Peptides against a protein of PDB entry 5Z08. Designs and how they scored, part 60

Target 1, 168 residues: chain A of PDB entry 5Z08
Amino acid sequence: RQKDEWAKKTSSLMKQLDWFIGEHLGAMLAAEELGGPVVGELMEIDPDDLSAGFNAHGKLKKATSQPDLDRRQRRIDDIWGPQDEQGQAHKRKRGADEALAASAEMRDLIEQLMNKLVEAGGDNSATYVEIPRESAAARFLVRSKVAMFHPNDARRLRLVDFGRDLDD
Target 2, 222 residues: chain B of PDB entry 5Z08
Amino acid sequence: GLPRLIDAIEEASKIPAKRRQTPIKPTIEKLTTHLYTHGASPDSLLRLADLLTLRNHLDQASLAAITRNLYPSSTVSDEVVLRFIGALGHGQLKPTLALQALFLRWLVMVYHLLENPGVLGQVYGVLFDLLDTAAIRPQLCHLLALVTRRKHVRPFRIQAILTLSRQTGGDPNLTGLLRVFKNYYPEIIVGDATKGRASAFKHPDPQWRQHLDEIQQRRSEA

## One batch from the design tools (peptide; made by RFdiffusion4, then SolubleMPNN)

Design b1_p12_2_s1 (from b1_p12_2, 4 letters changed)
Fold by OpenDDE base, seed 3:
Structure b1_p12_2_s1 (fold): chain B 168 residues (1-168), chain C 222 residues (1-222), chain A 12 residues (1-12)
Amino acid sequence: as target 1 above (168 residues)
Amino acid sequence: as target 2 above (222 residues)
Amino acid sequence: SMLEEIYLRLTS
């Protein structure tokens, strides 16, 4: 009974994590890779930036010189106005593809980090995963305090030992 | 007791309704009566959250009845909250949108009983990305209005709400959420989209609140 | 659990 309850709980948590990565986090990470806002970073909101509006990716539109309220509304309308159905479809498809790629990368990275921790059997030197690049996924894991870079090698990432950090 | 009723419902939930030896409805009625009278302990809440959020053979009316009577007798754990948050969105394994709306309403009504209110702030992005789902938007905006802090008010989220507000013809719940954002950043120029009617995010069910208070008072006196 | 902690930190 307890084993079945534990299995259900673990399965439920895994499904929740997969959903969070696939349906939410992947899109945010993809936006970061495309030069959008940094996930979880405190962004200062400049009032001028808010007035200039944001592109579909949340990037600041360069304020053209004359702050005409009408021009700002027009630019928002021009960006969100009927772009040709084809252009919107291509942007949506590209965004979806990037979100899927980011989701897959994050999921794979988390799985590797967890597996290495289990396989290391307490050897901290063996807990590192080699990452091909510093991705938005890797940076996010570090910012969220889920993972840590090797002090001498930014290509090596390990899972934070949550058991030790709770006792300190 | 409540644990035995949950045991019986858990076992019945594994079996299709047509193959059950006994109707489950009388057991559901006993459960909901017990919950209404005594509330649910933290352990019982977790078990009930699993029954409500995991795919099983329980009918929608039974799930809704349990949710409407899900009075905490104590606090609500992060784990319970995460079960309900994980059940949100679209998908074959997700609860119906009607049931999700009840979950969000429940979270609003028990927000003051959360062991860690910050847990909802941690999943803020998950909640925010569901604003396009019309069926849950009213309760979602109310929950976000409670959860929103300065750190959540980001330029891209401001723009997303403004865009969605225009697309929806000025949904009063979105206008209400924009007003919450403006409380943190008064300089937010909410154009004509905010000139409309805004939701005041009143308590969804005053009778439910009163009954919850009665259950909570009995615990403090014990 | 480790998985729960990961989920909580990622959703923070």
Scores: peptide ipSAE 0.379, ipTM 0.423, DockQ to the pose 0.380; fails the geometry check
Fold by OpenDDE base, seed 1:
Structure b1_p12_2_s1 (fold): chain B 168 residues (1-168), chain C 222 residues (1-222), chain A 12 residues (1-12)
Amino acid sequence: as target 1 above (168 residues)
Amino acid sequence: as target 2 above (222 residues)
Amino acid sequence: SMLEEIYLRLTS
């Protein structure tokens, strides 16, 4: 009974986490990877906002502000992307694809971190996941105090041992 | 001569300091004195690049001293450049970040002596991907400022620098690199956070430059 | 639980 309740609670929590990653965090992480704001500085980024691009401050381009900034951004868009309706559709699609990719990366990274912790059986040296890059996902986990880098190797990430932090 | 000094140091580099029969410091001092006076030939540069970049038993002070006196007497080959580039980044087999910063500084100072400056452009991505490493960022940005061409200025790299600039609170070296990018694409919006003081990427060591010029002139007269 | 703590820290 208690194990079943724990399993149900765990399953429910995983669904909530998957929803949070897919619906909220993925777009924000994608924005960070695309040169947008650092996750946690902006609460909500719509995938459509990824298509609108970010100013040099990582702030969402509000349609209303400085006409000169908008003109410069249009010029960048003119240089780097087709401005036709197809180009806008491609930008939107790219934004959505990046959000999906970021969501998948975050989910995979969390899963790897949890699995390594369980497999290590208390050996802290075996708890590290090798990361191919310092991604927005990895950085966010560290900022959120969910994970920590190896002190001597930034390619190694481990889950924070919450059991020890509670006893201290 | 220089080859014999390098031979002695190569042999000593294979042996831990505690097991050496003779102190290496006097030989290092002779080497650095010779390098300061005469510079290093292309062949000697390659051998010294291997000593500096490969894991061995030489102490960090000796490696730094050799690097500080690594005056080319002629040109710098692609092979020598690639040894130093290959030594960059994180890893147990890599030189310390302090030495890597010295290597990058050296590459900046000898850039005009490269047999093929285009070799750095070919490894541009490798260099660019190291910008997040704070310890080498100043010298790395300076090198990238020299190496960057229009073909390297891509949207993803612009965004990467902008992001990193925000994360670092507007590192002046990143701002300097963004200005180089802006020379190719004036439309690049450098945010207000980048309105700060940009690095001018001045020559790191004018005295070293002057001494290098003296060594280079002696070869042209011979 | 570990998962609860992860969720709480990510959603904070």
Scores: peptide ipSAE 0.376, ipTM 0.385, DockQ to the pose 0.244
Fold by OpenDDE base, seed 4:
Structure b1_p12_2_s1 (fold): chain B 168 residues (1-168), chain C 222 residues (1-222), chain A 12 residues (1-12)
Amino acid sequence: as target 1 above (168 residues)
Amino acid sequence: as target 2 above (222 residues)
Amino acid sequence: SMLEEIYLRLTS
């Protein structure tokens, strides 16, 4: 009975997580990959800061020089300018595909992180997942304090041990 | 039980306070205690939504107390959501703006329990058009931050937020909503209007969240 | 649970 209740609760939570990733987070992550704002609690992002992007630690990269503002303004004008109905439909489809890809990447990454933590049996060195790229998904997990990068290797990501961090 | 308490309050709501034979406060307290302990079923939620949103003779303190204890024991139906959305805005038949702010806060806190979250996306325009109402703007921006999808991010809405942000002196809630928009279209230049502090749209009541989770867990065990 | 904590942190 308790195992079945735990299984139901876990299944329900997983469904809620999948919904949150698929319906809400995926689109935001896709936007970040496209050079959009960083997903999360960055309360004060200057538009200039948003243009600079974020480093591996979720900190704003130093605003690169003024020329990138003109390219972005052109991109805004290209995206929001009077585009024909066909151009808007193609952009919407591409954006939906990117949101789906970002959702899948986030879901897979969370699953890998959880599995590695369970498999490591308390060995922190064995808890790292190798990530092929520094994705918006990986950065978001770090900003949310769900995961952390290896101090010497930004291609290695591990789940934060919530049990130890609560006791310390 | 909860249905009998609702029956008594519904009957009392039809009568002006000065003409009631019995004080309603003890019945409201019993209702809020029951809601806090057990939550409300979908059927009870609908009845309570009608009591909260329709014009009746209940006092504002009682309506606020019910809203603050409106824990769903299960899911929240589209019909319940639409009652609260329909109660928003200006008009003599509408609830007070203070009560509307509580409704929006409630929708934020129960968003994960909606049977169909897409229902809010269908009424997105109605919600967005209320952003000029300062009294409900904080909670409205938070709800819109949850509801917004790429299909809602349109040039005219971006411009509307930018204009309203300038007019309000950079309301942090509008800046927060604009960040959500920018998540879908990174190229949105938020100009000088967003040089201000943005709202992070944190959960409005962590204790309420914890208590809701406890009520929801009891249902999964039954 | 671990999953609850992940969900809470992602949705905070």
Scores: peptide ipSAE 0.362, ipTM 0.442, DockQ to the pose 0.355
Fold by OpenDDE base, seed 2:
Structure b1_p12_2_s1 (fold): chain B 168 residues (1-168), chain C 222 residues (1-222), chain A 12 residues (1-12)
Amino acid sequence: as target 1 above (168 residues)
Amino acid sequence: as target 2 above (222 residues)
Amino acid sequence: SMLEEIYLRLTS
């Protein structure tokens, strides 16, 4: 009975998490990978920083001096202008594919982190997941205080100990 | 129980305060205490949503008190959500903007309990069109930040938010929302229009969140 | 639960 309730609760939470990752977080992470704003960190971006945009590495571009309102409008128009339905479709498809990829990466990473914590049986050294790269997903988990990098190895990520025994 | 309290308040809501035989305040206090302790079932939420959103003779303080204690014990239905969304905007039959702000704040705080979060995406246009209403803009931007998907980020909305940002002198909430848009389209140039920091859209009430979590935990045990 | 805490932190 308690196991069934726990299973139901866990399933419900997992569905909520999957929804959040798939419908919300994945697109933001994909945007970060594409040089968009850093998810969660950059909520305190200076307007000047926002205006400068981000380079391909997610770093703030230097604010170009003359905010020519006309140039900005042109860029918006260039981005969103009557692009042939084909060009918009390709951009939309690419963006959707990237969002899906980011969602999958985040989901897999969370699952690995949880599994490693369970498998470690209290051995903190065994709780680390090896990540192939510092992804937007990994960075977001760290920023959200869900995960921590190994102090000496940025390729190793572990779940934060929330002080709750997984068994309770 | 909660249904009886709601019945009493519904009946009282039909009568002007000056014509009530009994003060409603004690009943409101009982209701809010009950809500704080037990939360509201889906059925009770719907009834309370009607009390909060429909024009009646309840005073603003009572409505605000109910809203502040509107802890769902379970999920929030589409119908409940739509009642609150339908109550937004300007009009003689609409709740006060102050109360609308509380509704939006509530929707933010219970967003994770929605039976169908997509319902808000369906009414995205309605929400977005209210951004010019300063009194509700902070909470509205926060809600939109949660609701926004790629499909909602359209050129006309980008331009609208940029324009409104300029007109407002760079409202941090608009900047925050524009940042959410930029998450879907990194190429969006946020103009110099915003000298201010973007809102982080943090949870509006951590204590309320904690208490909600306690109420929700009891449901899992029942 | 761990999952709850993860969800809460990710959605915060």
Scores: peptide ipSAE 0.376, ipTM 0.452, DockQ to the pose 0.360

Design b1_p12_2_s2 (from b1_p12_2 with T2M V11L W12S)
Fold by OpenDDE base, seed 2:
Structure b1_p12_2_s2 (fold): chain B 168 residues (1-168), chain C 222 residues (1-222), chain A 12 residues (1-12)
Amino acid sequence: as target 1 above (168 residues)
Amino acid sequence: as target 2 above (222 residues)
Amino acid sequence: SMLEEIYQRLLS
């Protein structure tokens, strides 16, 4: 009975998490990966400033003439910008694909982090997941206080132990 | 076929029920059965959207039955979306609030099939201004949760939701929408009145979703 | 639960 209730509750929460990742977080993470605003940081960015583009730190770039910035800016505008008729279908598809990829990455990372915590059996050294790169997903988990990096290795990420760290 | 059924219903919709030569119910049942089995093409969706949103002599039960079986076989055009959005709110020529709630629920369930999801972002203000209408608020908050982008999260809208949340005693759908806003602006202080349970905006009808997926899959195989 | 806490922190 209690195990079944726990399983149902866990399944329900997982569905809610999957919805949140897929419908909201994925697009924001994709924008961050493409040089858009950092998810979960105070952004005094006027929507009109979204058209001007973002630097690698999520800050508004001044309108500098660099053609490669125009491609990233177009991708950000494709994810977040107003939809004009003809050229936007390809832009929307690419933005949707990037959002789906970011959603999948975030979901996989959370699953790996949870699995490692369960497998470690209380050994903190065994709780780390090796990440191939510092992604928007990984950074967001750290900013949200869901995960933390290893103090000496930024390629190793673990879940925060919510049972111990809530008292600090 | 579906077009002939729509033709018959369109003609019947022009005539008061008491003046019809034949009962429309059997034709509505044939239509809903066809929609359940095959879905509606983009052209058929537009015609059905007009039947659902324009004032006519169809009864509320028939309109609700059509809406509950309005499975797209393909994509949903901007024009179809705008017909449903235009039908929202208060007015003598508008559909009932109960039917409007079904339209909003439908838009949530077919959101992934929109040809242009950004069309809803363009009418965001129209949707947002209806949040005070309690009868449609649950579905409206769910749709707004899907549609909201950073450009929509403005100080006046934050304040409007906070005010409305206080006035409603902390409606969980408004709290859910505020959480969506907070994803874009973490500094948004959810006041004490919003410390309640938030809606998770779960899919309104899992069986409807499964059946839609089956209809959509048949299109990909054809 | 761990999953509840994850979800709440992602929404915070």
Scores: peptide ipSAE 0.314, ipTM 0.398, DockQ to the pose 0.293
Fold by OpenDDE base, seed 3:
Structure b1_p12_2_s2 (fold): chain B 168 residues (1-168), chain C 222 residues (1-222), chain A 12 residues (1-12)
Amino acid sequence: as target 1 above (168 residues)
Amino acid sequence: as target 2 above (222 residues)
Amino acid sequence: SMLEEIYQRLLS
């Protein structure tokens, strides 16, 4: 009975989380990935500044000539490209696809972070997930105090231990 | 089919209930059953939106029943959205606030089916200015939480929410909306009046969502 | 629960 209620509550909460990620957060994260406003950050980011990307502290990186900038810049140009009806439909479809991708990335990242925390059995060194890139999802989790980067490696992310942080 | 049911209801809506030769309730029940089973096409949605939003002689229970079964079988057009937005607020020609709350709830539940979600962003000011209307505030805050983008988060709106939060004793829905604003501007200090529990803006009706997904899936298979 | 805390923090 209690297990079933817990399972129902957990399932309900997961569905709510999935909905929130998919319907609300995914679009904002996709916008951030495409050089839109940072979810939870202050700065009026000029579209040109957005192309520069963000550091682990959520600050705009100076426009360094990194090749990954070209893919993001092309995506920004596709977002701001000519407003013909076909362009708007393609833009909407692409925006929806990017929102879905961002939602999936956030969901997968949360799941990996939770799984690693459980698997680590109290070993803090084993709680880190390796992230292939500093994504909007990863940054948002850090800003939300859900996750933290490894102090020496921004490619390693761990879930904040809410149990320990509440007792300290 | 659905068009014939709508025709019958449209004609009945022009006549006061006391002057109708035939009770409309059986036709409303057929309509709601059809909507529940098959959903509404874009054309049918527009016609139903007019029936729901324009002043006519339909009773509130019938209008509420139609709204609760207003499953889109496809997408929701800008025109349909604008009918519902135009029906919001105070006025003798506008639907009741209870029905407006159902419309806002519906817009939340079908937000992912909008042909152009940006249409709601264009009318953001209209929606925001209705936050003082307590009867629709919960659903309105939820819709605004979905619609809000950085361009909408302006200092005057931040201050308006903070002021209204103080005046309402910290309405959780306003606190929830302020958290959405804070996602764009983290420096927004949620004053003591907003230290209350924020609404999580959960899906209003999980069963309705599941049934909508079933209707939408049938169309993708057809 | 951990999931509830995650959800609350994502909403904060």
Scores: peptide ipSAE 0.312, ipTM 0.401, DockQ to the pose 0.327
Fold by OpenDDE base, seed 4:
Structure b1_p12_2_s2 (fold): chain B 168 residues (1-168), chain C 222 residues (1-222), chain A 12 residues (1-12)
Amino acid sequence: as target 1 above (168 residues)
Amino acid sequence: as target 2 above (222 residues)
Amino acid sequence: SMLEEIYQRLLS
């Protein structure tokens, strides 16, 4: 009974998480990969700050000078300018494919992080997942305080131990 | 049971308060207690949505109390969603703006229980056109932040938010919504008009969320 | 639970 209730609760939460990733977060992560705004706490970033891009640690790069504004304005005009119906359809399809890919990456990464934490049995050194690249998904998990990078290796990511951090 | 309570309230709603033979307040309290304890089935939700959105003789305090306790025990149908969306905006036959804000808050809090979240995307234009209504703007921006997809982010809507942000002195909810738009198109230059704090669109009521989860869990065990 | 905490932090 209790195991079945726990299993049902876990399944329900997983479905909610999958929905959130697939329907909401995936598109935002895909946009971040394309040089879009950082998802989460960085939502407070000024548009001018967003123009500077984000460094590998999810921090705003210091705004380099004026020439980037003109390139971005051209890109806005290229995105929002009068495009024929065919060009808009191709762009929408590509954006949907990128959102699906970002959703799958986030889901897989969360699952790997959870599995490694369970397998490590309390050994913090064994909890790290090797990531092939610093993705928007990985950066988002760090910003959300769900995961943390290894201090010496940005290719290694671990889940934050929520049990220990509550007692400190 | 809940259906009998709804029947009594529906009958009372047809009669002005001064002409009722019995006070409705005790029946409203029984209804809200039942909703808090057990939630509302899809059928009961539809009936309650009609009571909340259609013009009747119920007082605003009673309507607000029902809305604050409107816990779904199951899913929320498209029909229920559309009743609440249809109640939004200006008009003599529409609910008060205060009640509309509660409806939008409710939709935010139950968004994960919608049978078809896409239904809100279909009425995106209706929701977006209400952003100039200050009384409902905070909850409306939050709902739009959940609903917005790439297909909704259009140049005219970007410009509309930017214009409205300037006119409102940089409403943080509009800035938050514009950030959601920028997630789909990073190139959106948010000029000086959006300098300031953006809303993070946090859950409106964590206690309400927890209680909803408890009601939803009891259903999965039955 | 761990999953609840993850979900809450992702929503925050």
Scores: peptide ipSAE 0.296, ipTM 0.427, DockQ to the pose 0.346
Fold by OpenDDE base, seed 1:
Structure b1_p12_2_s2 (fold): chain B 168 residues (1-168), chain C 222 residues (1-222), chain A 12 residues (1-12)
Amino acid sequence: as target 1 above (168 residues)
Amino acid sequence: as target 2 above (222 residues)
Amino acid sequence: SMLEEIYQRLLS
């Protein structure tokens, strides 16, 4: 009975999370990957600042005068721009595909982080997931205080132990 | 007529109150009476929008009185709308936040008379970015509730409202706006932030609406 | 639950 209620609650929450990731977070993460605004930061990222990219700490890199600024801003505008022009169907599809990819990456990363925490059985050293790249998803999890990087290796990410943080 | 009253007020607005040879208050009263009785034509609305939004020497009470009587006799042009939108926000050249709240309330009340309602959708970002300004937030959320379409409901805006809702302790106007967003994306899980009371965005002034309808009806009969 | 906390933090 309690396991079934827990399973139902977990399933419901997972569906909610999957929806949030798929319908909302994925598009934002895709925008961030394309040089769009940082997810969860209300910072008016000046279009000029978007070009700079983000460092491992989620801080804007100094805008190097790279001519590719126009391409990333166009990609952001392509993802977020108004639907009215005919040429936007391909851009919309690409934006949707990027959002789907970002959603899948975020979902997979969260699942890996949770699984590693469960598998570690209390061994903090075994809780780290190796990430192939510093993605918008990984950065967002860190900014949201869901995950943390290994202090010596930015390719290793672990879930924050919420049990300890709630007691502080 | 109304144009001559506007001319007199425009000239007076260029001069500090202490340097005016004649008090402007009687002319303002004549203007507001005329507006209440007949409404303002599109041309008169534009001139009045400039008087209300541009920095001049008119007192706040006069500006508020004009705004409260700013009944359109016909439609509201994009240019008039953009004058009021351009007057929003912080800055030394901007109208007071109290007057900005009246402008937003006016836009809500005349929304159905806009020549192009889409103009507000074009400036959606400008409006949305002002949600942190507490003094105008109630009217701003109401206007956004009218203006919001699926294209405006973006993940970053969802998150921004959620964040601001938490920071404000669950402002009912933000909760109301989130409900509008949920109409386009039902799956938006608004956590504990939306368990609160949501604004229903009722018409700000039913008497003003009734009087506007009477003015509009006179035009259709002429 | 861990999942609730994750979800809440992602919404934050």
Scores: peptide ipSAE 0.305, ipTM 0.386, DockQ to the pose 0.292

